# Peptides against a protein of PDB entry 5EIB, part 223

Target 1, 366 residues: chain A of PDB entry 5EIB
Amino acid sequence: VDLEPGTMDSVRSGPFGQIFRPDNFVFGQSGAGNNWAKGHYTEGAELVDSVLDVVRKESESCDCLQGFQLTHSLGGGTGSGMGTLLISKIREEYPDRIMNTFSVMPSPKVSDTVVEPYNATLSVHQLVENTDETYCIDNEALYDICFRTLKLTTPTYGDLNHLVSATMSGVTTCLRFPGQLNADLRKLAVNMVPFPRLHFFMPGFAPLTSRGSQQYRALTVPELTQQMFDSKNMMAACDPRHGRYLTVAAIFRGRMSMKEVDEQMLNVQNKNSSYFVEWIPNNVKTAVCDIPPRGLKMSATFIGNSTAIQELFKRISEQFTAMFRRKAFLHWYTGEGMDEMEFTEAESNMNDLVSEYQQYQDATAD
Target 2, 366 residues: chain A of PDB entry 5EIB as posed
Amino acid sequence: VDLEPGTMDSVRSGPFGQIFRPDNFVFGQSGAGNNWAKGHYTEGAELVDSVLDVVRKESESCDCLQGFQLTHSLGGGTGSGMGTLLISKIREEYPDRIMNTFSVMPSPKVSDTVVEPYNATLSVHQLVENTDETYSIDNEALYDICFRTLKLTTPTYGDLNHLVSATMSGVTTCLRFPGQLNADLRKLAVNMVPFPRLHFFMPGFAPLTSRGSQQYRALTVPELTQQMFDSKNMMAACDPRHGRYLTVAAIFRGRMSMKEVDEQMLNVQNKNSSYFVEWIPNNVKTAVCDIPPRGLKMSATFIGNSTAIQELFKRISEQFTAMFRRKAFLHWYTGEGMDEMEFTEAESNMNDLVSEYQQYQDATAD

## One batch from the design tools (peptide; made by RFdiffusion4, then SolubleMPNN)

Design b2_p22_4_s2 (from b2_p22_4, 11 letters changed)
Fold by OpenDDE base, seed 3:
Structure b2_p22_4_s2 (fold): chain B 366 residues (1-366), chain A 22 residues (1-22)
Amino acid sequence: as target 1 above (366 residues)
Amino acid sequence: SLQEEAEANREARSKRPLFVEK
């Protein structure tokens, strides 16, 4: 789905374009112009019914519909505005199905789009209310991984999207292979989301290896475990050491000893015990899939529900507040039929979310 | 307690049917 036709042609002509049904390509002509309100109230609202018709058709063809998975950006107008409209409309029609998102967070290091803080804040407000699980994929963290860890001098969107793809493949492993822990979206939500509003995850992936170092790197369970818990491998721009994990899931892929995985997972929890809440028993879940990712002998994917994710929301809130106090660009949003109060409501809800994360961070066992 | 709240929330989520059999 896009508000521009050119993206659909790129997907269709791509290496995997043939896996999608032609009728499932829904697109507009005018784009959103990086405006959330244009994506949510005008151009996106004109297209949403056509998307919902496809969603209904595909849902009807499912033997066992668990829920929906959206991949979108929060900095643009289409992914943020139309994406959150679509989430709302799907939630209204399918209130008992899981809503899962991969939400790409904007960063000034990656994009010069001045209104990204508005689009992100307005999107987060919708995600708090209308999603069950949101993987926070931060363009700042992706850029820093590409530059510092992968040793890419000039990271591209292709380099960032490679990390996103690896992460998405990792977190969906349990859904795609039978007999795994978190084999369904609801079981994942039950294990990962102890409080309904606190459903924002920091994903991480191992191995992250520069092209020049690949031939010299052993892939071992201890190394994967250590890297998976390293703050430098988080796909969200927050430091887990500044907060506490409410819950963690680790997904190992490849032929390895389950005993060795369990031993290393216990060791890393014990070493990092101060970074976990003590009042959620058995809050770390481990899965092992014998099928490695393509081109790797083994991998590990991390999913963290941490109170440190508030650093990401604080960054967005600070940028939002600095722009909103100046009433900068508000006429672009209000001109598309959005009320100025929706900005204040979105800011308030995001600040409440930050306060909730802080409350649970500071909470002790009774 | 926060533990009991977290457990109650998990239990409430687990009781919802995963699949609507058609």
Scores: peptide ipSAE 0.355, ipTM 0.847, DockQ to the pose 0.324
Fold by OpenDDE base, seed 1:
Structure b2_p22_4_s2 (fold): chain B 366 residues (1-366), chain A 22 residues (1-22)
Amino acid sequence: as target 1 above (366 residues)
Amino acid sequence: SLQEEAEANREARSKRPLFVEK
């Protein structure tokens, strides 16, 4: 789905374009112009029914519908505005289904789009209420991984998207291969989301290795385990050491000893015990899939529900506030039928979310 | 307690059917 036709042509002409049904390409003509309000109230609202018709058709064709997965950006107008409209409409029609998102957070290091803080804040407001699980994929963190860890001098969207794809493949492993922990979206939500609003995940992937060092790196379970808990491997721009994990899932892929995995997971948990809440017992879950990812002998994917994720929301909030106090570009949104109150409500709800994370961070077992 | 709240939330989520039987 896009409000621009050119994106659909790019997907269709891509190496996997033939796996998608032609009738499942729904697109507009005008685009959102990086405006959330165009995505949510005007251009996106004109297209949403056509998307819902496709969603219904595909849902009816499922033998066993668990829920929905949306991949979108929060900095643009289409992914943010129309994406959150679509989430709302799907939730209204399918209230008992899981809503899962891969939400790409904007960064000034990656995009010069000045209004990204508005689009992100308005989107987060919708995601807090209308999703069950949101993977926070932060372009800030992806850029830093590419530059610092992968030693890419000039990170490209291709380099960032490679990390996104590896992460998405990792976190969906249990859904795609039978007999795993978190084998369904509901079970993932039960294990990962202790509080309904606190459903924003910090993903991580291992191995992350520069091309120059790849030949010297032995992929081992201890190395994967150490790397996936390293703050530098988090795909959300927050330091887990500044917060506490509510819940963690680790997904190992490849042929390895389950015993070695369990030993290493216990060791890393014990080493990092100060960074876990003590009042959620058995809050670390581990899965092992014998099927490695393409091109690797083994990998580990990390999913963290951490109170440190508030650093990401604080960054967006600070950027939002700096623009909103100046009423910068507000006429672009109000001209599409938005009220200034909707900005204030979205800012408030995101600040409330930050406060909730802080409360659970500071909470001790009674 | 926060533990009891977290457990109650897990239990409430676990009771929701994944599949609506058609």
Scores: peptide ipSAE 0.276, ipTM 0.794, DockQ to the pose 0.320
Fold by OpenDDE base, seed 4:
Structure b2_p22_4_s2 (fold): chain B 366 residues (1-366), chain A 22 residues (1-22)
Amino acid sequence: as target 1 above (366 residues)
Amino acid sequence: SLQEEAEANREARSKRPLFVEK
């Protein structure tokens, strides 16, 4: 789905374009112009029914519908505005199905779009209420990984998208291969989300290795375990040491000793015990899949529900507040039928979410 | 306690049916 045709043509003409049904390509002509309100109330609202018809048709063809997965950007107008409209409409029609998102967070390091903080804040407000699970894929973290860890002097969207694809492949491993922990979306939510609003995940991936260092790196279970808990390997620009883990899932892929995995996972928990809440017993889950990702002998994917995710929301909130206090570009949103109050409500709800994370971070066992 | 709240929330989510039998 897109409000622009050119992206859809690129997917259709791509090496995997044939895996999608032609009738499942729904697109507009005008685009959202990086405006959440165009995506949510105007251009996106005109297209949403055509998308819902496709969603219904595909849902009816399922033998067993678990839920939905949306991949979208929160910086643009389409992914943010129309994406959150679509989530709301799907939630209304399928209230008992899991809503899972891969939400790409904007960063000034990647895009010069000045209104991204508005689009992101308005989107987060919707995601807090209408999703069950949200993987926070932060363009700031992706850029920093490409530049600092991968040693790419000029990171491209292709380089960022490679990290996104590795992360998405990692977190969906348990859904795609039988006999794994969290083998369904509901079971993932049960294990990862102790409080309904606190469903924003910090993903991480290992190994992350520069091309020049690949030939010298032994992939070992201890190294994978250390790297996936390293803040430099997080796909969200947060330091886990500035917060506490509510829950963690680790997904190992490749031929390795389950005993060695369990030993290393226990060692990492013990070394980092101060960075876990003490009042959620058995809050770390580990899965091992014998099938490695393409091109690697082994990998580890991390899913963290951490109170440190508030650093990401604070960054967006600070950028939002700096623009909103000046009423910068508000006329672009209000001209599409938005009230200025919707900005204040979205800012308030995101600040409440930050306060909730802080409350659980500071909480002690009774 | 926060533990009891987290457990109650977990239990409430676990009782939701995964599958709507057609």
Scores: peptide ipSAE 0.291, ipTM 0.802, DockQ to the pose 0.314; fails the geometry check
Fold by OpenDDE base, seed 2:
Parts: structure tokens; C-alpha cells; sequence
Structure b2_p22_4_s2 (fold): chain B 366 residues (1-366), chain A 22 residues (1-22)
């Protein structure tokens, strides 16, 4: 789905374009122009029914519909505005199905789009209410990984998207291979989301190695375990050491010893016990899949529900507040039928979410 | 307690049907 036809043509002409049904390509003509309100109330609203017709058709053809997975950007008008409209409409029609998102967080380091803080804040407001699970993929963290860890002098969208694809492949491993922990979206939500609003995940992937260092790294279970818990390998721009993990899932892939995995996972928890809440028992889950990712002997994917994610929301909130106080570009949104109150409500809900994460961070066992 | 709330929330999510068998 896109409000621009050129994106769809790029997908069709791509190496995997033929895996999608031609009838499942729904697209507009004009695009959202990086405006959330165009995506949500005008151009996106004109296209949404055509998307819902396809969603219904595909949902009807499913023997066992567990839920929906959306991949979108929160900085752009289509992904943010139309994406959250679709989430709302799908939630209304399928209230008992899981809504899972891969939400790409904007960063001033990656994009010059001045209105991204508005689009992100308005989107986060919708995601808090209408999703069950959201993987926070932060362009700032992706850029920093590319630059610092991968030693890419000038990271490209291709380099960022490579990290996104590796992470998406990792977190969906248990959904794609039988007999795994978190084998469906609801089991994942049960294990990862202790409080309904606190459903924003910090993903991470290991191994992350520069091209020059790949020849010299042994891929070992201890190294994978250490790397996936390192703050520098989080794909959300927050430090887990500034918060506490509510829940964690680790997904190992490749031929390895279950005993060694369990020992290393126990060791990392014990070493980092101060960074976990003590009042959620058995809050770390580990899965091992014998099938490695393509081109690697082994990998580990991390999913963290941490109160440190508030750092990401605080960054967006600070940028939002600095623009909104000046009413900068606000007429682009109000001209599409939005009220200024919707901005204040979205800001308030995101600040409430930050306060909730802080409350659970500071909470002790009773 | 927060533990009981977390457990109650986990249980509430676990009881929802995974699949609507058609």
C-alpha cells in the first residue's frame, strides 16, 4: 500500500515483486507530502476502503488468522497518517486479532523532513491505543550502528534497510518455524507485554560486524549473547542501563548447544540483574531455531520491553514541543481538517506513556 | 500488587482465542 505509485512499481520490479498478488497492490496518485493529516484524513481516507477490501479478502482466505503485521515509517505522511488510519480501521473490524507493527522512528540524523516530530507524535498516540505489539526501529540507532559498529562512513537507506530486514527476519523466526517459543503473535504478547500500553519493543540483532572484521570474528554463543545485550546494538536509541527490562525474548538461530545458550542467558541475566524488574518472574524467554539465517552460521535476535524506551519518546516529545509552541507548519495539518487539540491530546498521551514507564522503572516488589 | 496486575494482564491475553476457526 502506498499513496505514491512509484514505490509500488519499485516493489513490483524488485527481486521479490512476484511474491505479491497483483490485486493486492493498492496505491494512490498524489502521495501524502510528509503530512500525517493527508495520510489520515484526506488522501489516505480516500484510499483506505480499497485497502480494507483487500484485507477482508485475504483475511477470509486464512484458515487461522492470528492478526496483522504492518511495516511503516512514522516520519512520512503515508506510513504515519495512512498507516495509523489502517490500524484503527482494522482494529475496529478485527478487535480480537493481534495488531503488530514495525514502526520506523524518524531521526534528524537521517532525514531533513522538518515535520517528522508531528507525524511521529500523532502516530505514537494511535499506536498506544490501537496496537498490541510495536517494534521500535529507530533510524537514529540504525544510523549509529551503521557508522560505529559496521564502520560505514556514509550510511545509506540501503544499509539501514538491511538492518531492518535482518531484525524483522529474526523477530519473526518463531512465527515461521514450528515448535518454537512465541510461535504466534498472541503468545508473544502474553510473554512480552505485562501492561497493555507498554507494548513498545527494543529490537536488537547479533552478529553486527564490519566487513573488515568478519574474517576475524568467531561466531560463538557467548559473543552473540554479549552483543545482543550491549546497548550499542539496540535498534532503538535508548540505553537499557538507564531503565529496567520488564520482559525480554532472545531468539537464537543456527546449530548450537541448548545448554550453552541457557548457561549464557542465565549468566547475562545474573550479571545485569539490576536492569530487570524483580516483580515479573521468568521475564526472560529464550528460543533456539536450528535453521540459521542466510549467509550466517548463527545469529541471535533480541526483543526487549524496557522502561528505557522512554528516552526515545522523550526525544520525539522535545522536538514536537519545540515546533508546536511556535505553531510551526501547523496550518498544513489544520488545512486538512485537523484540530490543534489533536496535537495536544497526542502530546499528552505520549507524556503519560513516559510517566507510566518511569513509574514501573521506580517500582519495587511489594 | 504490580506482580498480580502483570499476571492478570497475562492471563487475560492468554484466554483470548488465538484463531477464529472458519
Amino acid sequence: as target 1 above (366 residues)
Amino acid sequence: SLQEEAEANREARSKRPLFVEK
Scores: peptide ipSAE 0.278, ipTM 0.797, DockQ to the pose 0.327

Design b2_p22_4_s3 (from b2_p22_4, 9 letters changed)
Fold by OpenDDE base, seed 2:
Structure b2_p22_4_s3 (fold): chain B 366 residues (1-366), chain A 22 residues (1-22)
Amino acid sequence: as target 1 above (366 residues)
Amino acid sequence: SLQEEAEKNRAERSERPLFVEK
């Protein structure tokens, strides 16, 4: 789905374009112009029914519909505005299905789009209410990984998207291979989301690899485990040491000893016990899939529900507040039928979410 | 307690049918 035809043509002409049904390409003509309100109330609203017709058709063809997975950007008007409109409409029609998202968070280091803080804040408001689980893929963290860890002097969207694809492949491993822990979206939500609103995940991947890096160093299980818990391997720009993990899932891939994995996972938890809440028993889950990622001997993917994710939301809130206090570009949104109250409500709900994460961070066992 | 609330929320989510058998 896109509000621009050129994106769909790029996907269709791509190396995997043939895996999608032609009738499942739904696109507009005008685009959203990086405006959430165009995505949500105007251009996106004109297209949403055509998308819902496709969603219904595909849902009806499923023997066992678990839910939906959306991949979108929160900085752009289509991914943010139309993406959240689509989430709300799907939630209305399928209230008992899981809504999962891969939500790309904007960063001033990656994009010059001045209105990204508005689009992100308005989107986060919708994601808090209408998703069951959201992977926070932060362009800030992706850029920092590319620059600092991968030593890329000029990170490209291709480099960022490589990290995204590796992470998405990692977190979906249990859904794609039989006999795994978290084998469905609901089991993942049960294990990862102790409180309904606190469903924002910090993903991480090890080993970190770039496209064209032929020098794959084979890692050991101890090295994978250590890297997976390193803040430098997190795809969200927050430090887990500034918060507490509510829940963690670790997905190992490749031929390795389950015993060695369990020993290393126990060791890392014990070393980092101060960074876990003490009142959620058995809050770390580990899966091992014998099938490695393509081109790797082994990998580990991390999913963290951490109160440190509030650092990401605080960053967006600070940027939002600095613009909104000046009413900067607000007329671009109000001219599409939005009220200034929707901005205030979205800011409030995101600040409430930050406060909720802080409350659970500071909570002790009774 | 927060533990009981977390356990309740997990239970409520687990009891919902994963699949609507058609």
Scores: peptide ipSAE 0.300, ipTM 0.804, DockQ to the pose 0.314
Fold by OpenDDE base, seed 4:
Structure b2_p22_4_s3 (fold): chain B 366 residues (1-366), chain A 22 residues (1-22)
Amino acid sequence: as target 1 above (366 residues)
Amino acid sequence: SLQEEAEKNRAERSERPLFVEK
């Protein structure tokens, strides 16, 4: 789905374009112009029914519908505005299904779109209420990984999208291969989300290696375990050491000893015990899938529900506040039928979410 | 306690049917 035709043509002409049904390409003509309100109230609202018709048709064809997975950007107008409208409409029609998102957070290191903080804040407000699970894929973190870890002097969207693809493949491993931990979206929510609003995940991936060092690196379970808990491998620009883990899932892929994985996972928990809440028993879950990712012998994917995710929301909130106090570009949103109160409500709800994460971070066992 | 609340929230989510029998 897009409000622009050119992206759909790129997907259709791409190496995997034939996997998608032609009738499942729903697109507009005008785009959202990086405006959340165009995506949510005007251009996106005109297209949403056509998308819902496709969603219904595909849902009816499912023997066992678990839920929905949306991949979208929170910086643009389509992914943010229309994406959150679509989530709301799907949740209204399928209230008993899991809503899972891969939400790409904006960064001024990656995009010069000045209104991204508005689009992100308005989107986060909707995601807090209307999703069950949200993977925070932060363009800030992706850029920093490409530049610092991968040693790419000029990171491209292709380089960022490679990290996104690796992460998405990792976190969906348990859904795609039978007999794994978190084998369905609901089991993932049960294990990862102790409090309904606190459903924003820090994903991480290992191995992350520069092209020049790949040939010299032996992949071992200890190295994967150490790397996936390193803040430099997080796909969200947060330091887990500045917060506490509520829950963790680790997904190992490749032929390895389950015993060695369990030993390394216990060691990393014990070494980092101060960075876990003590009042959630058995809050670390581990899965091993014998099938490695394409081109690797082994990998580890990390899913963290950490109170450190508040650093990401604080960054967006600070940028939002600096613009909103000046009423910068507000007329672009209000001109699409949006009320100025919705900005204040979205800012408030995101600040409440930050306060909730801080409360649980500071909480002690009774 | 926060532990009991987390356990309650976990239980409530686990009891919701994933599959609707058609």
Scores: peptide ipSAE 0.270, ipTM 0.792, DockQ to the pose 0.326
Fold by OpenDDE base, seed 1:
Structure b2_p22_4_s3 (fold): chain B 366 residues (1-366), chain A 22 residues (1-22)
Amino acid sequence: as target 1 above (366 residues)
Amino acid sequence: SLQEEAEKNRAERSERPLFVEK
C-alpha cells in the first residue's frame, strides 16, 4: 500500500515482486507529501476502503488468522498517517486479532524532513491505543550501527534496510517454523507485554560484523549472546543500562547446543541482573530454531521490552515541542482537516507513556 | 502489587482466543 504509485513499481520490479498478487497492490496518485494529516484524513481516507477490501479478502482466505503485521515509517505521511488510519480501521473490524507493527522511527541523521517529529508523535499516539506489539526500529540506531559497527562511511537506505530485514526475519522466526516458543502472535504478546500500553519493543540482532572483519570472526553461542545484549546492537536508540527490562525474548537460529544456549542466557541475565525488574518472574524467554538465516551459520535475535525505550520517545517529544511551540508548519496539517488539539493530545499521550515507563523503572517489589 | 497486575494482564491476554471458530 502506498499513496504514491512509484513505490509499487519498485516492489514489482524487485527480486521478490512476483510473490505478491497484483490485486493486492493498492496505491494513490498524489502522495502524502510527508504530512500525517494528508495520510490520515484526506488522501489516505480516500484509499483506506480499497485497502480494507483487500485485507478482508486475504483474511477470509486464512484458515487460522492470528492477526496483522504492518511495516511502516513514522517520519513520512503515508506510513504514519495512512498506516495508523489502517490500524484503527482493522482494529475496529478485527478487535480480537493481534495488531503487530514494525515501526521505523525517524532520525535527523537519515532524513532532512523537518515535520518528522509531528508525524512520529501523531503516529505514536495511535500506536499506543491500537497496537498489541510494536517493534521500534529506529533510524538513529540503524545509522549508528552501520557507521560504528559495520564501518560503513556513508550508510545508505539499502544498508539500513538490510538491518531491518535481518531483524524482521529474526523476530518472525518463531511464527514461521513449528515447535518454537512464541509460535503465535498472541503467545508473543502474553510473554512480552506485561502492561497493555507498554508494548514497544527494542529489537537487536547478532552477529553484526563489518565486511572487513567477517572472515576473522567465529560465530559462537557466547559471542552471539554477548553481542545481542550489547547496547550498541540495539535497533532502538536507547541504552538498556539506563532502564530496566520488563521482558526479554531471545531467538537463536542455527545448529547449536540447547544446553550451551541456556547456560549463556543464564550467564548474561546474572551479569545484567540490575537491568531487569525483580517483580516479573521468568521474564526472559529463549527459543532455538535449527534453521539458520541465509548466509549465516547461526544468529541470535533479541526482543526487549525495556523502560529505556522512553529515551526514544523523549527524543521525539523534544523535537516535537521545539516545533509546536513555534506553531511551525501547523497550517499544513489543519488545512487537511486536522484540529490543533490533536497535536496536544498526541504530545500528552506520548508524555504519559514516558511517565508510565519511568514509574515501572523506579518501582520496587512490594 | 505490580507483579499481580503483570500476572493478571498476562492471564487476561492468554484467555483471548487466537482463532475464531468459523
Scores: peptide ipSAE 0.294, ipTM 0.797, DockQ to the pose 0.318
Fold by OpenDDE base, seed 3:
Structure b2_p22_4_s3 (fold): chain B 366 residues (1-366), chain A 22 residues (1-22)
Amino acid sequence: as target 1 above (366 residues)
Amino acid sequence: SLQEEAEKNRAERSERPLFVEK
């Protein structure tokens, strides 16, 4: 789905364009112009019914509908505005199905779009209420991984999207291979989300290796385990050491010893015990899939539900507040039928979410 | 306790069927 036609041609001409049904390409003509309100109330609202018709058709054709997965950007108008409209409409029609998102967080280091803090804040407000699981993929963290870890001097959107695709492949491994831990979206939610509003995940992928070091790197279970728990390997721009993990999932792929995985996972938990809440027993889950990703002997994917994710929301809130206090660009949103009150509600709900994360961070076992 | 709340929230989510029998 897009509000621009040119993106669809790029998908169709791509290496995997033929895996999608032609009728499942729903697109507009005008775009959202990086405006959440255009995506949510005008241009996106004109297109949403056509998307819902496709969603219904595909849902009816499923032998077993678990839920929905959306991939979107929170900085742009289409992904943020229309994406959250679509989430709301799907949630209304399918209240008992899991809503999962891969939500790309904007960063001023990656984009010059001045209104991204508005689009992100308005989107987070919708995601808090209408999703069950949200993978926070921060463009700042992706850029930093590309630059510092991968040694890319000038990271591109292609380099960032490669990290996103590797992560998406990793976190969906258990869904694609039966008999694994977290074999369905609901089991993942049960394991990962102890509190309904606290469903924002910090993803990570290992191995991440620079092109110059690839030939010299051993792929071992200890190295994968160490890298996936490294703060520099998180795809959300927050430090896990500044918070506490509520829950963690680790998904290993490739031929490896289950015993070695369990030993390394126990060692990393014991080493990092201060960064876990003590009042959630068995809050680390490990899965192993014998099928490696293409081009790797083994990999590990990390999913963390950490109170440190509040650093990401604080960053967005600070940027939002600095713009909103000046009433900067508000007329672009209100002119599309949005109320100024929705900005204040979205800011409030995001600040409440930050406060909830802080409360659980500071909580002790009773 | 927060543990009991977390366990309750897990239980409530686990009881919902993944599949609606058509």
Scores: peptide ipSAE 0.280, ipTM 0.787, DockQ to the pose 0.313; fails the geometry check

